# Ledger of designs, part 46: peptides against a protein of PDB entry 4DOW

Target 1, 157 residues: chain A of PDB entry 4DOW
Amino acid sequence: TFSWVGRPLPNRKQFQQMYREICMKINDGSEIHIKVGQFVLIQGEDNKKPYVAKLIELFQNGAEVPPKKCARVQWFVRFLEIPVSKRHLLGRSPPAQEIFWYDCSDWDNKINVETIIGPVQVVALAPEEVIPVDQKSEETLFVKLSWNKKDFAPLPP

## One batch from the design tools (peptide; made by RFdiffusion4, then SolubleMPNN)

Design b2_p15_5_s1 (from b2_p15_5, 9 letters changed)
Fold by OpenDDE base, seed 2:
Structure b2_p15_5_s1 (fold): chain B 157 residues (1-157), chain A 15 residues (1-15)
Amino acid sequence: as target 1 above (157 residues)
Amino acid sequence: DEVKKELEKVNAKYS
């Protein structure tokens, strides 16, 4: 279950209440607080790895009945989500922990918070930096480049 | 810690 944390932020949007933080209650009874700016895993299709996204906004959509808890996100893409015909453009075989900043607007960036599986660590690296593959880094995803469905590019400075 | 826990859960679910 999900519940808002704190008071709604000042907002002029008539049918939306914005928040900075949401509480996710997991099955063991513990609670995880997720804030705007953090990275999350979003439920994928059956037997498919979850999507990775950065939370940009958290808001309650009052235009729906009943109101829905929603988020606006910046998507990342996994290497295996990139079409096979274009993977060669990377010029290397990335480690499983590498993801790419999705630099396209064709994906809907609004989600229901119920699709959030949980938080995840995402670390930005320079292209020359090595992605560590050890026990401490297994839980961390790394981003070096963006993907715009045409080519890979360095992240904006 | 929480991240690791969630990732383990996700890996179990989606693998």
Scores: peptide ipSAE 0.030, ipTM 0.632, DockQ to the pose 0.043
Fold by OpenDDE base, seed 3:
Structure b2_p15_5_s1 (fold): chain B 157 residues (1-157), chain A 15 residues (1-15)
Amino acid sequence: as target 1 above (157 residues)
Amino acid sequence: DEVKKELEKVNAKYS
C-alpha cells in the first residue's frame, strides 16, 4: 500500500495535491519512504526489466474518481531499449549499468505510484569518468548522456 | 529485512 507522508505542498494546480514524500508499505509491516528527486524502479511489462525513473512530482489526482496517487517522472532508458538501428550512434558498447536520460515527451511521464517497485541509486557521471562495474557498484546505475530518439547528447541542465 | 532483499534482487537485474 501507498500513503502520503506529511502535509500537502502549496501549489496552484487545480485538482492536484502535491506531496514531498510517499510511504510504500509492505504486508509484513516494513515500509520504505520515497521522496521527490529520488530514483525508482517502475514495473515493466512481462518479461521486461523494470523501467528507471526520477521522481519529479508526487501528487494526488483529484480529477479522477476516486482520486489516484500519482507521480510525474523523468524517464531513463537502457541501451537495449534503444532501437537497434540507432545504437551505433553511441560509438561504444556500454556496460549494463549505464542508462540514458530520455529527452523526449512522447512517453507518458505520469504513473500510478502502485507501479513503483522501489528505490534505486542513479549516479550522474561526466563523460571521462569510468563507470564502476565491480561487485560493490552492482546495485548502482549510471548516466552520462541523454537520448532523444535521434542521437545521444550531453545531459540536459 | 525482506524488503531489502527484494530490492537487492531487482537492482541485481541491471548487473
Scores: peptide ipSAE 0.028, ipTM 0.628, DockQ to the pose 0.035
Fold by OpenDDE base, seed 4:
Structure b2_p15_5_s1 (fold): chain B 157 residues (1-157), chain A 15 residues (1-15)
Amino acid sequence: as target 1 above (157 residues)
Amino acid sequence: DEVKKELEKVNAKYS
């Protein structure tokens, strides 16, 4: 289950109550708090790896019936989510931990919070920085480039 | 790093 933490933030958006933090209650009864600005895993299709996103907004959408707890996100893309015909454009074989900033607006940025699996650590790296592949870093995802459905974009520091 | 800057912009705007 999901519940809001704290009071709604002041805003003028009709039918929307904005929040800074949400609480997830998981199967064992423990609670996980997730804040705006954190990275999360979003439920994917059957037998597929979850999507990765950064939380931009948390809000209750009163325009829907019944009201829904929602989030606006910035999407990331896993290498294997990129079309096979385009993967060669990277020019290298990325480690499994590398994800890419999705630089397109064609994806719906609004999600239901119930699709959130949990938080995940994402670290942005400069082009010259090396992605660590040690066992302790396997839980961390890394981003160095953006993907705009046409090409990968190298980003200066 | 541009990626870091973008992430920082998001943090500044929404956190």
Scores: peptide ipSAE 0.017, ipTM 0.505, DockQ to the pose 0.034; fails the geometry check
Fold by OpenDDE base, seed 5:
Formats: structure tokens, sequence, C-alpha cells
Structure b2_p15_5_s1 (fold): chain B 157 residues (1-157), chain A 15 residues (1-15)
């Protein structure tokens, strides 16, 4: 179950109410609050790992009947989501914790909040920084580069 | 927040 937290933000879109925060009620009854700017895991295809995204907007789409709770996101891509024929362009074998900023507009960046599994920690690193692989950082994802379907590019430090 | 600053730089370039 998802519910808005707080009052809607002032915006100019007639059929959209924007919010800063949403509450997820988990099966055990606990609640998790997620805010714009945080990173989330989004349910992927069957038997696929969840997608990773940064929340850009949270909004209720009043143009739909019934209104839906939605989000706009910035996508990340996992290495294994990159076509096999392109993976060599990285020039290295990345650790499982590395993700890439998806620098394309071909993916729909609107999602239903119901597809959100939960929050995840994403840390930006400089290219020369080593991704830590230990028990303390096992749940953290790291981003060094962007991917635009043609090549990898460095992110600013 | 150091992480926040890093991510802000990323956003400035790619958003």
Amino acid sequence: as target 1 above (157 residues)
Amino acid sequence: DEVKKELEKVNAKYS
C-alpha cells in the first residue's frame, strides 16, 4: 500500500499533484518513507533482477481514471542489462555492485509507484576509486560511469 | 553529506 505524505506541492500542472514523499506499507505492517531524490529498486521482468532508479518526481496523475500514484525516474542500468556485444567497451569486469547512469531517453521514465520494491543506497565514485566489496557495503550500489547505448562515459567527480 | 554532493554533480551534468 502506498500513500502520500504531506501536502501536495505547488505546481502548474492541472491534472497532476506533486509530492515530496510517499509512504510504503510493507506486508509486516511496517512503513517505509521514500522521498524525491532517493534511489529505489523497481520490480523488473520475471526472473530478472530489479531495476535501479533515482526518484525525480512523485505525483498523482489525475488525468487517469482512476488517478494513479506515479513517479518519474532517472534510470540506472546494470552491467548484465547491457547487450553482450557492448560489454567489452567497459574494458574491465565490473563488480556486481556497479551500476551505470543510463544516458538515454528511449526508456519510459514514468512508473507506477506500485512497482517500487524499496529503497537502495547508491554512491557515486571517481573512476579511480575502488568499489569496496565487503559485508558492510554489500547492499550498496556504486556508479562511476554513464551508458548511452553506444559507449561508457565518465561521471563528474 | 559527501555522497549528496557527488550525486549533485552527476545530476548537474546528466539531468
Scores: peptide ipSAE 0.015, ipTM 0.518, DockQ to the pose 0.028; fails the geometry check

Design b2_p15_5_s2 (from b2_p15_5, 11 letters changed)
Fold by OpenDDE base, seed 5:
Structure b2_p15_5_s2 (fold): chain B 157 residues (1-157), chain A 15 residues (1-15)
Amino acid sequence: as target 1 above (157 residues)
Amino acid sequence: DELEKRLKEVNAKYS
């Protein structure tokens, strides 16, 4: 169950109500609040690892009937999501915790909030920084580079 | 397009 937290933010979009925060009620009845700017895991196919994304916008889409709770996201890709034929372009074997900023602007990356599994910690690192593989931080993902479907590049500002 | 495919995949579960 998802519900908006707080009042809609002022915006000029006639059929969209913008929000800063959404509340997830999870299986045990507890609640998790997720805000714009935070990172989330998003459910794909059942046999796949969840996708990683940064929440850019949270909004209720009043143009749909019934209105739908949506989010716009910035995607990340896991190394294994990159085509096999292009993985060599990284020039190294990344640790499992490394993800890549999906540098693609050709799509309105809108999702239903119901696809959100939960929050995840994503830490940006400089290229020279070593990704810590620590049992205490095994759930933390790290990003150094972007991927634009053609090559890897420095992380966007 | 891979992103298009991702979006369709993600949103299909709740369409």
Scores: peptide ipSAE 0.615, ipTM 0.934, DockQ to the pose 0.639
Fold by OpenDDE base, seed 3:
Structure b2_p15_5_s2 (fold): chain B 157 residues (1-157), chain A 15 residues (1-15)
Amino acid sequence: as target 1 above (157 residues)
Amino acid sequence: DELEKRLKEVNAKYS
């Protein structure tokens, strides 16, 4: 179950109520609060690892009937999501914790909040910084580069 | 388009 936290934020969109925070009630009854700007895991197909995304907006979509709780996200991509034929462009074998900023603006990246599995920690690193691969840090993901469907590049500013 | 496919995949489950 998802519910909005706080009052709607001011915005200029006629049929959308924007929020800063949403409450996610998980199976054991506990609650997790997720805010705009935080990173989340998004459920895809059951046989795939969840997608990683940064929350850009949280909003009630009043243009739909019934209204939907939605989020706009900035996607990340895991290395194994990169086409096999292009993985060599990285020039190295990344650790499992490395993800890449999905540098694409082709679509309105709107999702239903029900697809959110939970929060995840994502840390941006400079190219020279080493990604920790010890067991205690395996839950943290790291990003150094972007991927634009053609090549890897430095992170966008 | 890979991104379109992702969006459809994600949102289809909870449409």
Scores: peptide ipSAE 0.615, ipTM 0.934, DockQ to the pose 0.670
Fold by OpenDDE base, seed 4:
Structure b2_p15_5_s2 (fold): chain B 157 residues (1-157), chain A 15 residues (1-15)
Amino acid sequence: as target 1 above (157 residues)
Amino acid sequence: DELEKRLKEVNAKYS
């Protein structure tokens, strides 16, 4: 179950109410609050690892019937999600915790908030910084580079 | 498009 936290933010979009925060109730009845700017895991196919995304906007889409609780996201991509033929472009074998900023603005990256599994920690690193690889850091993801479907590049500003 | 495919996949799961 998802519910908005706080009052809607001022905006000029006719059919949308924008919010800063959403509350997610999980199976045990506990609540997790997720805010714009935080990172989340998003459910895809059952046999795949969840997708990783940064929340850019939280909004209720009143143009739909019934109104839907939605989010706009910035996607990340895991190394194994990159086509096999392009993986060599990285020039190294990344640790499992490394993800890449998906540098693509061709689509309105709108999702239903119900696809959100929960929050995840993502840490941005400089290219020269070492990604810690241990059991304690297994739940933390790290990003150094972007991926634009053709090549790897420095993170966008 | 890979991103379109992802969006379709994610939205289909809970549509």
Scores: peptide ipSAE 0.615, ipTM 0.934, DockQ to the pose 0.576
Fold by OpenDDE base, seed 2:
Structure b2_p15_5_s2 (fold): chain B 157 residues (1-157), chain A 15 residues (1-15)
Amino acid sequence: as target 1 above (157 residues)
Amino acid sequence: DELEKRLKEVNAKYS
């Protein structure tokens, strides 16, 4: 179950109410608050690892009946999501915790908030920084580069 | 398009 937190933000979109924060109720009854700007795991197919995304907007889409709770996101891509034929372009074997900024702006990246599994920690690193693989950062993801479907590019930390 | 496919995949679960 998802519910808005706080009052809607001012905007000029006729059929949209924008919010800063949403609350998701977990199976155990606990609540997790997720804000614009945070990173989340998004459910795809059941047998796939969740996608990683940064929340850009949270909004209720009143153009739909019934209204839908939606988010616009900036996608990331896991190394194993990159086509096998192009993985060599990285020039190294990345740790499992490394993800890449999906440098693609061709689409309205709108999702239903119900696809959100939960928050995840994403840390930007300089290329020379070592990705720590300890228990403290076991579930933390790290980003150094962008991926534009053709090649990798430096991402400023 | 890979991103389009992702969006369709994600939204198909809860459309």
Scores: peptide ipSAE 0.615, ipTM 0.935, DockQ to the pose 0.633

Design b2_p15_5_s3 (from b2_p15_5, 7 letters changed)
Fold by OpenDDE base, seed 4:
Parts: sequence; C-alpha cells; structure tokens
Structure b2_p15_5_s3 (fold): chain B 157 residues (1-157), chain A 15 residues (1-15)
Amino acid sequence: as target 1 above (157 residues)
Amino acid sequence: DKLKEELKKVNEKFS
C-alpha cells in the first residue's frame, strides 16, 4: 500500500499532483518513506533480478482512470542486462554490485509506484576507486560508468 | 562530476 506524504507541490501540469515523498506500508505493518532522489528496486520480469532506478519525480496522474500514483525515474542497468555481444566493451569483469547509468531515452521512465519493491543504496565512484567487498557494503550498489547502448563512458563531472 | 557528486550526496543523506 502506497500513500502520499505531505502536501502536493505547486506545478503547472494539468491532471497531475506532484509530491516529494511517498509512504510504503509493508507486510509487517511497518512503514517506509521514500523521497525523490532516493534509489529504489523495481519489480523485474519473472525470476529476474529487480531493476534499479533513481526517483526523479513522484506524481499522481489524474488523467488515468482511476488516478494512478506514479513516478519518473532514471534507470540503471545491471551488467547482465547488457547484450552479451557488447559486454566485452567494458574491458573487465565487473563485480555483482556494479550497475551502470542508463544513458538512453528509449526506455519509458514512467512507472507505477506499486512496482517499487523498496529502497536501495547506490554509491557513485570514480573509475579508479575500488568497490568494497566487505560485509557492510554487500547489499550496496555502485556506479562508475554510463551505458548508452553503444559504449561505456565515465559519469559526467 | 556533477552527477557523481549528486549521487554521493544522496547516499550520505539517506544512509
């Protein structure tokens, strides 16, 4: 169950109400607050690993019937989501914790909030920085590069 | 490094 937190933000978009924060109620009755700017896991296909995304906008879409709680996101991709024929372009075997900033506009960046599994920690690193492998960082994801379907590139300064 | 800085700040804020 998802519910808005706080008052809607002023905006000029008809049929849309924007918010800064949403509350996610989980099975044990506890609540998790998720804000714009946080990283989340999105439900994947079948038994595949969840998608990773950064929340850039939270809004209720009143143009839909019934109105839907939605989000706009910046997608990340896992190494295994990259075509096998292009993985060699990375020039190294990445650890399981590494994800890549998806620098393409071909993916729909609008989601239903109901597809959000929960928050996840994502840390940006310089290319020369080492990804920690200790227990504390085991469930932390790291991003060094972007992927634009053609090649990998360093993140913008 | 704007994107990198932004991501790091977000991580610090919500860690």
Scores: peptide ipSAE 0.019, ipTM 0.530, DockQ to the pose 0.029; fails the geometry check
Fold by OpenDDE base, seed 1:
Structure b2_p15_5_s3 (fold): chain B 157 residues (1-157), chain A 15 residues (1-15)
Amino acid sequence: as target 1 above (157 residues)
Amino acid sequence: DKLKEELKKVNEKFS
């Protein structure tokens, strides 16, 4: 289950209440707090691997009946999610832990918070920095570039 | 645990 943490933030959007933080209660009764700006795993379609996203906004959508707890996210993509015909544009074989900032607007960036699996660590690196692949970083994902369905580019600021 | 199960799957793919 999911519940809001703290008081709503000021905003100008009608029928919406915005929040900084949400609480996720897991099976053993413990709680995980997730904040705007953190990275999360989102349930994949058709039992596929989870998607990776950065939380941009947390809000309750009062325009729906009943109101829904939602989030706006910045999507990331894995290399294997990029069309085969375009993968050569990277010019290298990325490690499995590398993900790419999805720089397109064709994907719906609104999600139901109930699709959140949990938090995940994502680290932004400069192009010249080496992605560590040892066991110590096995739970960390790394991003160097963006993907806009046409080519790879430097990360947005 | 939902998170632990999914993290295990992620680690298997990204390791």
Scores: peptide ipSAE 0.030, ipTM 0.679, DockQ to the pose 0.039
Fold by OpenDDE base, seed 2:
Structure b2_p15_5_s3 (fold): chain B 157 residues (1-157), chain A 15 residues (1-15)
Amino acid sequence: as target 1 above (157 residues)
Amino acid sequence: DKLKEELKKVNEKFS
């Protein structure tokens, strides 16, 4: 279950209450607090790995009946989500932990918070930096480049 | 390298 943490932020948008933090209650009864700016895993399709996203906004959408707890996100993409015909543009075989900043607006960036699986660690690296693969970084994802459906590009300095 | 710094800072803050 998901519940808002704290009071709504000042907002003049009709039908939308903005929040900074949401609480996710997991099966064992413990609670995980997720804040705007954090990275999360989003439920994928049936046989697909979870999507990766950065939370930009948390809000309750009062325009829906009943009201829905929602989030606006910045998407990341996994290498295997990139069309086969375009993968060669990377010029290398990326490790499984590498993701790419999705620099395109064709994906809906509004999600229901119930699709959030949990938080995930994402670390930005320069293109020349090596992605570490050890026990400590096993669940850490790394981003070096953006993908805009046309080509890869370095992250802005 | 503002985006890189932002992502690193966020990761550190919420780690």
Scores: peptide ipSAE 0.021, ipTM 0.541, DockQ to the pose 0.029; fails the geometry check
Fold by OpenDDE base, seed 5:
Structure b2_p15_5_s3 (fold): chain B 157 residues (1-157), chain A 15 residues (1-15)
Amino acid sequence: as target 1 above (157 residues)
Amino acid sequence: DKLKEELKKVNEKFS
């Protein structure tokens, strides 16, 4: 179950009420609050690992009947989501924790909040920085580069 | 790096 936290933000978008925060109630009854700017795991396809995304907007889409709780996201991609024929462009074998900023507009960046599995920690690293593998960082994902379906590139400064 | 700084800020806020 998802519910909005706080009052709608002032906006000029028709049929959309924007919010800063959403609350998701987990099976055990506990609640997790997720805010714009935070990173989340999104339900993947069958037998696929969850997608990783940064929440850009949280909004109720009043253009739909009934209104839907939605989010606009910035996608990240896992290495294994990159076509096999292009993985060599990275020039290295990335750690399992490495993800890439998806720099394309072909992937719909609007999601239903119901697809959110939960929050996830994403840390940006410089190319020369090593990904820590300690116990504390086990659940942390790291991003060094972007992927635009053609090549990898450094993250924008 | 704008993106890196943004992510760092997010990490500080939500980690």
Scores: peptide ipSAE 0.018, ipTM 0.532, DockQ to the pose 0.029; fails the geometry check

Design b2_p15_5_s4 (from b2_p15_5, 8 letters changed)
Fold by OpenDDE base, seed 4:
Structure b2_p15_5_s4 (fold): chain B 157 residues (1-157), chain A 15 residues (1-15)
Amino acid sequence: as target 1 above (157 residues)
Amino acid sequence: DELKKELEKVNEKYS
């Protein structure tokens, strides 16, 4: 289950209440607090790996009946989600921990918070920095580049 | 810590 943390933020949108933080209660009764700006795993389709996203906004959509707890996200894409014909453009074989900033507007960036599996650690690196592949870093994802369906590009500073 | 254990299970499942 999901519940809002704190009071709604000042907002001019007629049918939306904005929030900074949400509480996720998992099966064993433990609670995870997730804030705007953090990275999360989103439930994938069928047996596929979950999607990776950065939370941009948390809001309740009062225009829907019943009102829904929603989020706006910035998507990331895994290397294996990129079309096979385009993967060669990277010029290297990335480690499994590398993800890419999705720089396109064709994906719906609005999600239901119920699709959030949990938080994940994402670290931005400069192109020349080495991605650690030791056992301690296996749970951390790394991003160096963006993908815009045409080519890879460095992240803006 | 039960929360940590649960997160580890999630990470292992989806890695």
Scores: peptide ipSAE 0.019, ipTM 0.578, DockQ to the pose 0.033
Fold by OpenDDE base, seed 1:
Structure b2_p15_5_s4 (fold): chain B 157 residues (1-157), chain A 15 residues (1-15)
Amino acid sequence: as target 1 above (157 residues)
Amino acid sequence: DELKKELEKVNEKYS
């Protein structure tokens, strides 16, 4: 169950109400608050690892009948989601915790909030920084590079 | 950690 937190933000988009925060009620009855700018796991395909995304906007789409709670996201991609024929371009074997900023516009960046599994920690690193692979950081994801379907590149500013 | 437990359950189901 998802519900908006706080008052709608001012916006100029027709048929939309924008918010800064949403509340997710989980199985044990507790509640998790997720804000714009945070990172989340998104439900993947069957038997596939969840997607990773950064929340850019939270909004209720009034053009839908009934209105839908939605989010606009910046996608990340896991190494195993990259085509096999292109993986060699990285030049190294990345740890499982590494993800890549998806620098393409071909993916729909609008999602239903119902697909949000929960929050996740994502840390941006410089290329020279080492990704920790100990138990203390196993739940944290790290990003060093972007992927644009052609090659890897430095992160956008 | 309740959140960690929930995430682990979800990861087992969807991974």
Scores: peptide ipSAE 0.024, ipTM 0.600, DockQ to the pose 0.042
Fold by OpenDDE base, seed 5:
Structure b2_p15_5_s4 (fold): chain B 157 residues (1-157), chain A 15 residues (1-15)
Amino acid sequence: as target 1 above (157 residues)
Amino acid sequence: DELKKELEKVNEKYS
């Protein structure tokens, strides 16, 4: 169950009520608050790992009946989501914790909030920095590069 | 390093 937290933000977007925060109630009755700017795991396809995304906007889509709770996201991509034929462009074998900033507009960046599994920690690293593999970082994802379906590129400074 | 800084700030705030 998802519910808005706080009052809608002032905006001029047609048919949209924008929010800063949403509350996710999980099975055990506990609540997780997720805010714009946080990173989340999104339900993936069957038998596939969850997608990783940064929340850009939280909004109620009034263009639909009934209105839907939605989010706009910035996608990340896992290495295994990259076509096999292009993985060699990385020039190395990335650790499982590495993800890539998806720098392409071909993916729909609007999601239903019900697809959100939960928050996840994403840390940006410089190219020369080593991704830690200790137990404390097992649940942390790391990003060094962007992927635009053609090549990998350094993250903007 | 704007993106890196942004991510660091977010992690600092929400970790």
Scores: peptide ipSAE 0.017, ipTM 0.560, DockQ to the pose 0.029; fails the geometry check
Fold by OpenDDE base, seed 2:
Structure b2_p15_5_s4 (fold): chain B 157 residues (1-157), chain A 15 residues (1-15)
Amino acid sequence: as target 1 above (157 residues)
Amino acid sequence: DELKKELEKVNEKYS
């Protein structure tokens, strides 16, 4: 279950109440607070790996009946999500922890918060920096480049 | 630790 934390932020959107933070109730009874600006895992399709996204906005969509808790996100893309025919453009075999900033607008960036699996740590690296693959960093994802469906581009940290 | 636990669950489900 998800619930808003704090008071709505002031805005002039007629059917939207914006928030800074949302509370996610975990099955073990614990609570995870997720804020705008944090990175999250979004439920994938069927047996596909979860999507990775950065939370840009948290809002309740009052235009829907009943009102829905929503988020606007910046998408990332996993290497295996990139078409096979274009993976060679990277010029290397990335580690499993590497993701790419999705620099396209063709993906709907509005999600229902119930699709959020949980938070995830994403670290931006310079292209020359090595991605650590030790146990203490195994859960961390790393981003060096952007992907715009045409090619990879440097992503300045 | 909590994150690692969650990721493990996710990996088991979606791997």
Scores: peptide ipSAE 0.027, ipTM 0.598, DockQ to the pose 0.042

Design b2_p15_6_s1 (from b2_p15_6, 9 letters changed)
Fold by OpenDDE base, seed 3:
Structure b2_p15_6_s1 (fold): chain B 157 residues (1-157), chain A 15 residues (1-15)
Amino acid sequence: as target 1 above (157 residues)
Amino acid sequence: SSLQEELEKANEKAS
């Protein structure tokens, strides 16, 4: 169950009410608050790891009947989500914790909030920095590069 | 601000 937290932000888009924060109620009755700007895991397809995204906007879509609680996101992509024919362009075997900034507009960046599994930590690193793989960092994802469906590149400024 | 700073701020909000 998802519910808005706080008052709506000033409306800048038709048929949308924007919010800063949403509350996610978990099965055990506990609540997790998710804010614009933080990173989340999103339900993936069967037998696939969850998608990773940064929340850009939280909004209620009034164009739908009934209105839907939605989010706009900046996608990240896991290495295994990259086409096999393009993976060689990285020139290395990335650790499982590495993800890539998806620098394309072809993916729908609108999601239903009910697809959010929970928050996740994403840390940006310089190319020369080592990705920690200890037990404490197991749940942390790391990003060094962007992917634009053509090649890997430095992160967007 | 740099993306690094934005990511750090985002992680702080989640903590």
Scores: peptide ipSAE 0.141, ipTM 0.790, DockQ to the pose 0.030
Fold by OpenDDE base, seed 2:
Structure b2_p15_6_s1 (fold): chain B 157 residues (1-157), chain A 15 residues (1-15)
Amino acid sequence: as target 1 above (157 residues)
Amino acid sequence: SSLQEELEKANEKAS
C-alpha cells in the first residue's frame, strides 16, 4: 500500500498533483518513506533482477480513472541488461554491485509507484576506485560510468 | 562531480 506524505506541492499542471514523499507499507505493518531524489528498486520481469532508478518526481495522475500514483525516474542499467555484443566495451568484468547511469531517453521514465520494491543505496565512485565486496555492502550498488547504448563514458557532471 | 554529490545527499536522506 502506498500513500502520499504531506501536502501537494504548488503545481501548474492541471491534472497532476506533485509530492515530495510517499509512504510504502510492507507486510509486517512497518512503513518506509521514500522521497524524491532517493534511489529505488523497481519490479523487473519474471526471473530478472529489479531495475534501479533515481526518483525525480512523485505525482498523482488525475487524468486517469481512478487516479494513479506515479513517479518519474532516472534509470540505471545493470551490466547483464546491456546487450552481449556491447559488454566487451567495458574492458573488464564488473562486480554484481556495479550499475551504470543510463544516458538515453528511449526508456519510458514514468512508472507506477506500486512497482517500487523499496529503497536502495547507490554510491558514485571514480573509475579507478575499487568496489568493496563485503557482506555489509552487498546491498549497496555502485556507479562509475554511464551507458548510452553505444559506449561507456564518465558520469555526467 | 555534481552527480556524486547528489548521490551522497540521496543516500543521506535514505539513512
Scores: peptide ipSAE 0.149, ipTM 0.799, DockQ to the pose 0.031; fails the geometry check
Fold by OpenDDE base, seed 1:
Structure b2_p15_6_s1 (fold): chain B 157 residues (1-157), chain A 15 residues (1-15)
Amino acid sequence: as target 1 above (157 residues)
Amino acid sequence: SSLQEELEKANEKAS
C-alpha cells in the first residue's frame, strides 16, 4: 500500500499533483518513506534482478480513471542487462555492484509506484576509484559510467 | 561532479 506524505507541491501541470514523499506500507505493518531524489529498486521480470532508478518526480496522474500514483525516474542499467555483443566495450569485468547511468530516451521513464520494491543506496565514483567488495557495501550499488546503447562514457556533468 | 553531489544528497535523504 502506497500513500502520499505531505501536501501537493505547487505545479502547473494539468491533471497532475506532485509530491515530495510517499509512504510504502509493507506486510509486517511497518512503513518505509521514499523521497524524490533518492534511489529505488523496481520490480523486474521473472528470473531477473530488480531494475535500479533515481526518483525524479512523484505524482498522481489525474488524467487516468481512477487516478494512479506514479513516478518519473532516471534509469540505471545493470551490466547483465547490456547486450552480450556490447559488453566487451567496457574493457573489464565489472563487479556485481556496478551499475551504469542509462543515457537514452527510448525507455519509458514513467512507472507505477506499485512496482517499487524499496530504497537502495547508489554511490557515484570516479573512474580511478575502486569499488569496495565487502559485507559493509554488499547492498550498495556503484556508478562510474554511463551507457547509451552504443558505448560507455563518463557520467553526465 | 554535480552528479556525485546529487547522489550524495540523495543518499542523505534516504537516511
Scores: peptide ipSAE 0.151, ipTM 0.801, DockQ to the pose 0.031; fails the geometry check
Fold by OpenDDE base, seed 4:
Structure b2_p15_6_s1 (fold): chain B 157 residues (1-157), chain A 15 residues (1-15)
Amino acid sequence: as target 1 above (157 residues)
Amino acid sequence: SSLQEELEKANEKAS
């Protein structure tokens, strides 16, 4: 169950009400609050690992019938989601915790909030910094580079 | 970088 937290932000868009925060009620009855700017895991397909994204906007889409609770996101991509023929361009074997900033606009960046699994921690690192692989950081994801479907590059400014 | 700052702020919100 998802519900809006707080009042809608001032917005002139006719069919959209924007929010800063949403509440997710999970199976044990506890609640998780997710805010714009946080990173989230999004439900994958069948046996696929969850997608990773940054929340850019939270909004109710009144243009749909019935209205839907939605989010706009900035996508990340896992190494194994990159085509096999392009993986060699990285020049190294990344740890499982490394993800890449998706620097393309071809993916739909609108999602239904019901596909959100939960929050996740993402840390940006310089290329020379080592990704820590220990039990304490096992759930933390790290980003060093962007991927634009053609090559890897430094993160955008 | 500005992106690093955004990431740090995001992680602070989650903490």
Scores: peptide ipSAE 0.145, ipTM 0.794, DockQ to the pose 0.030

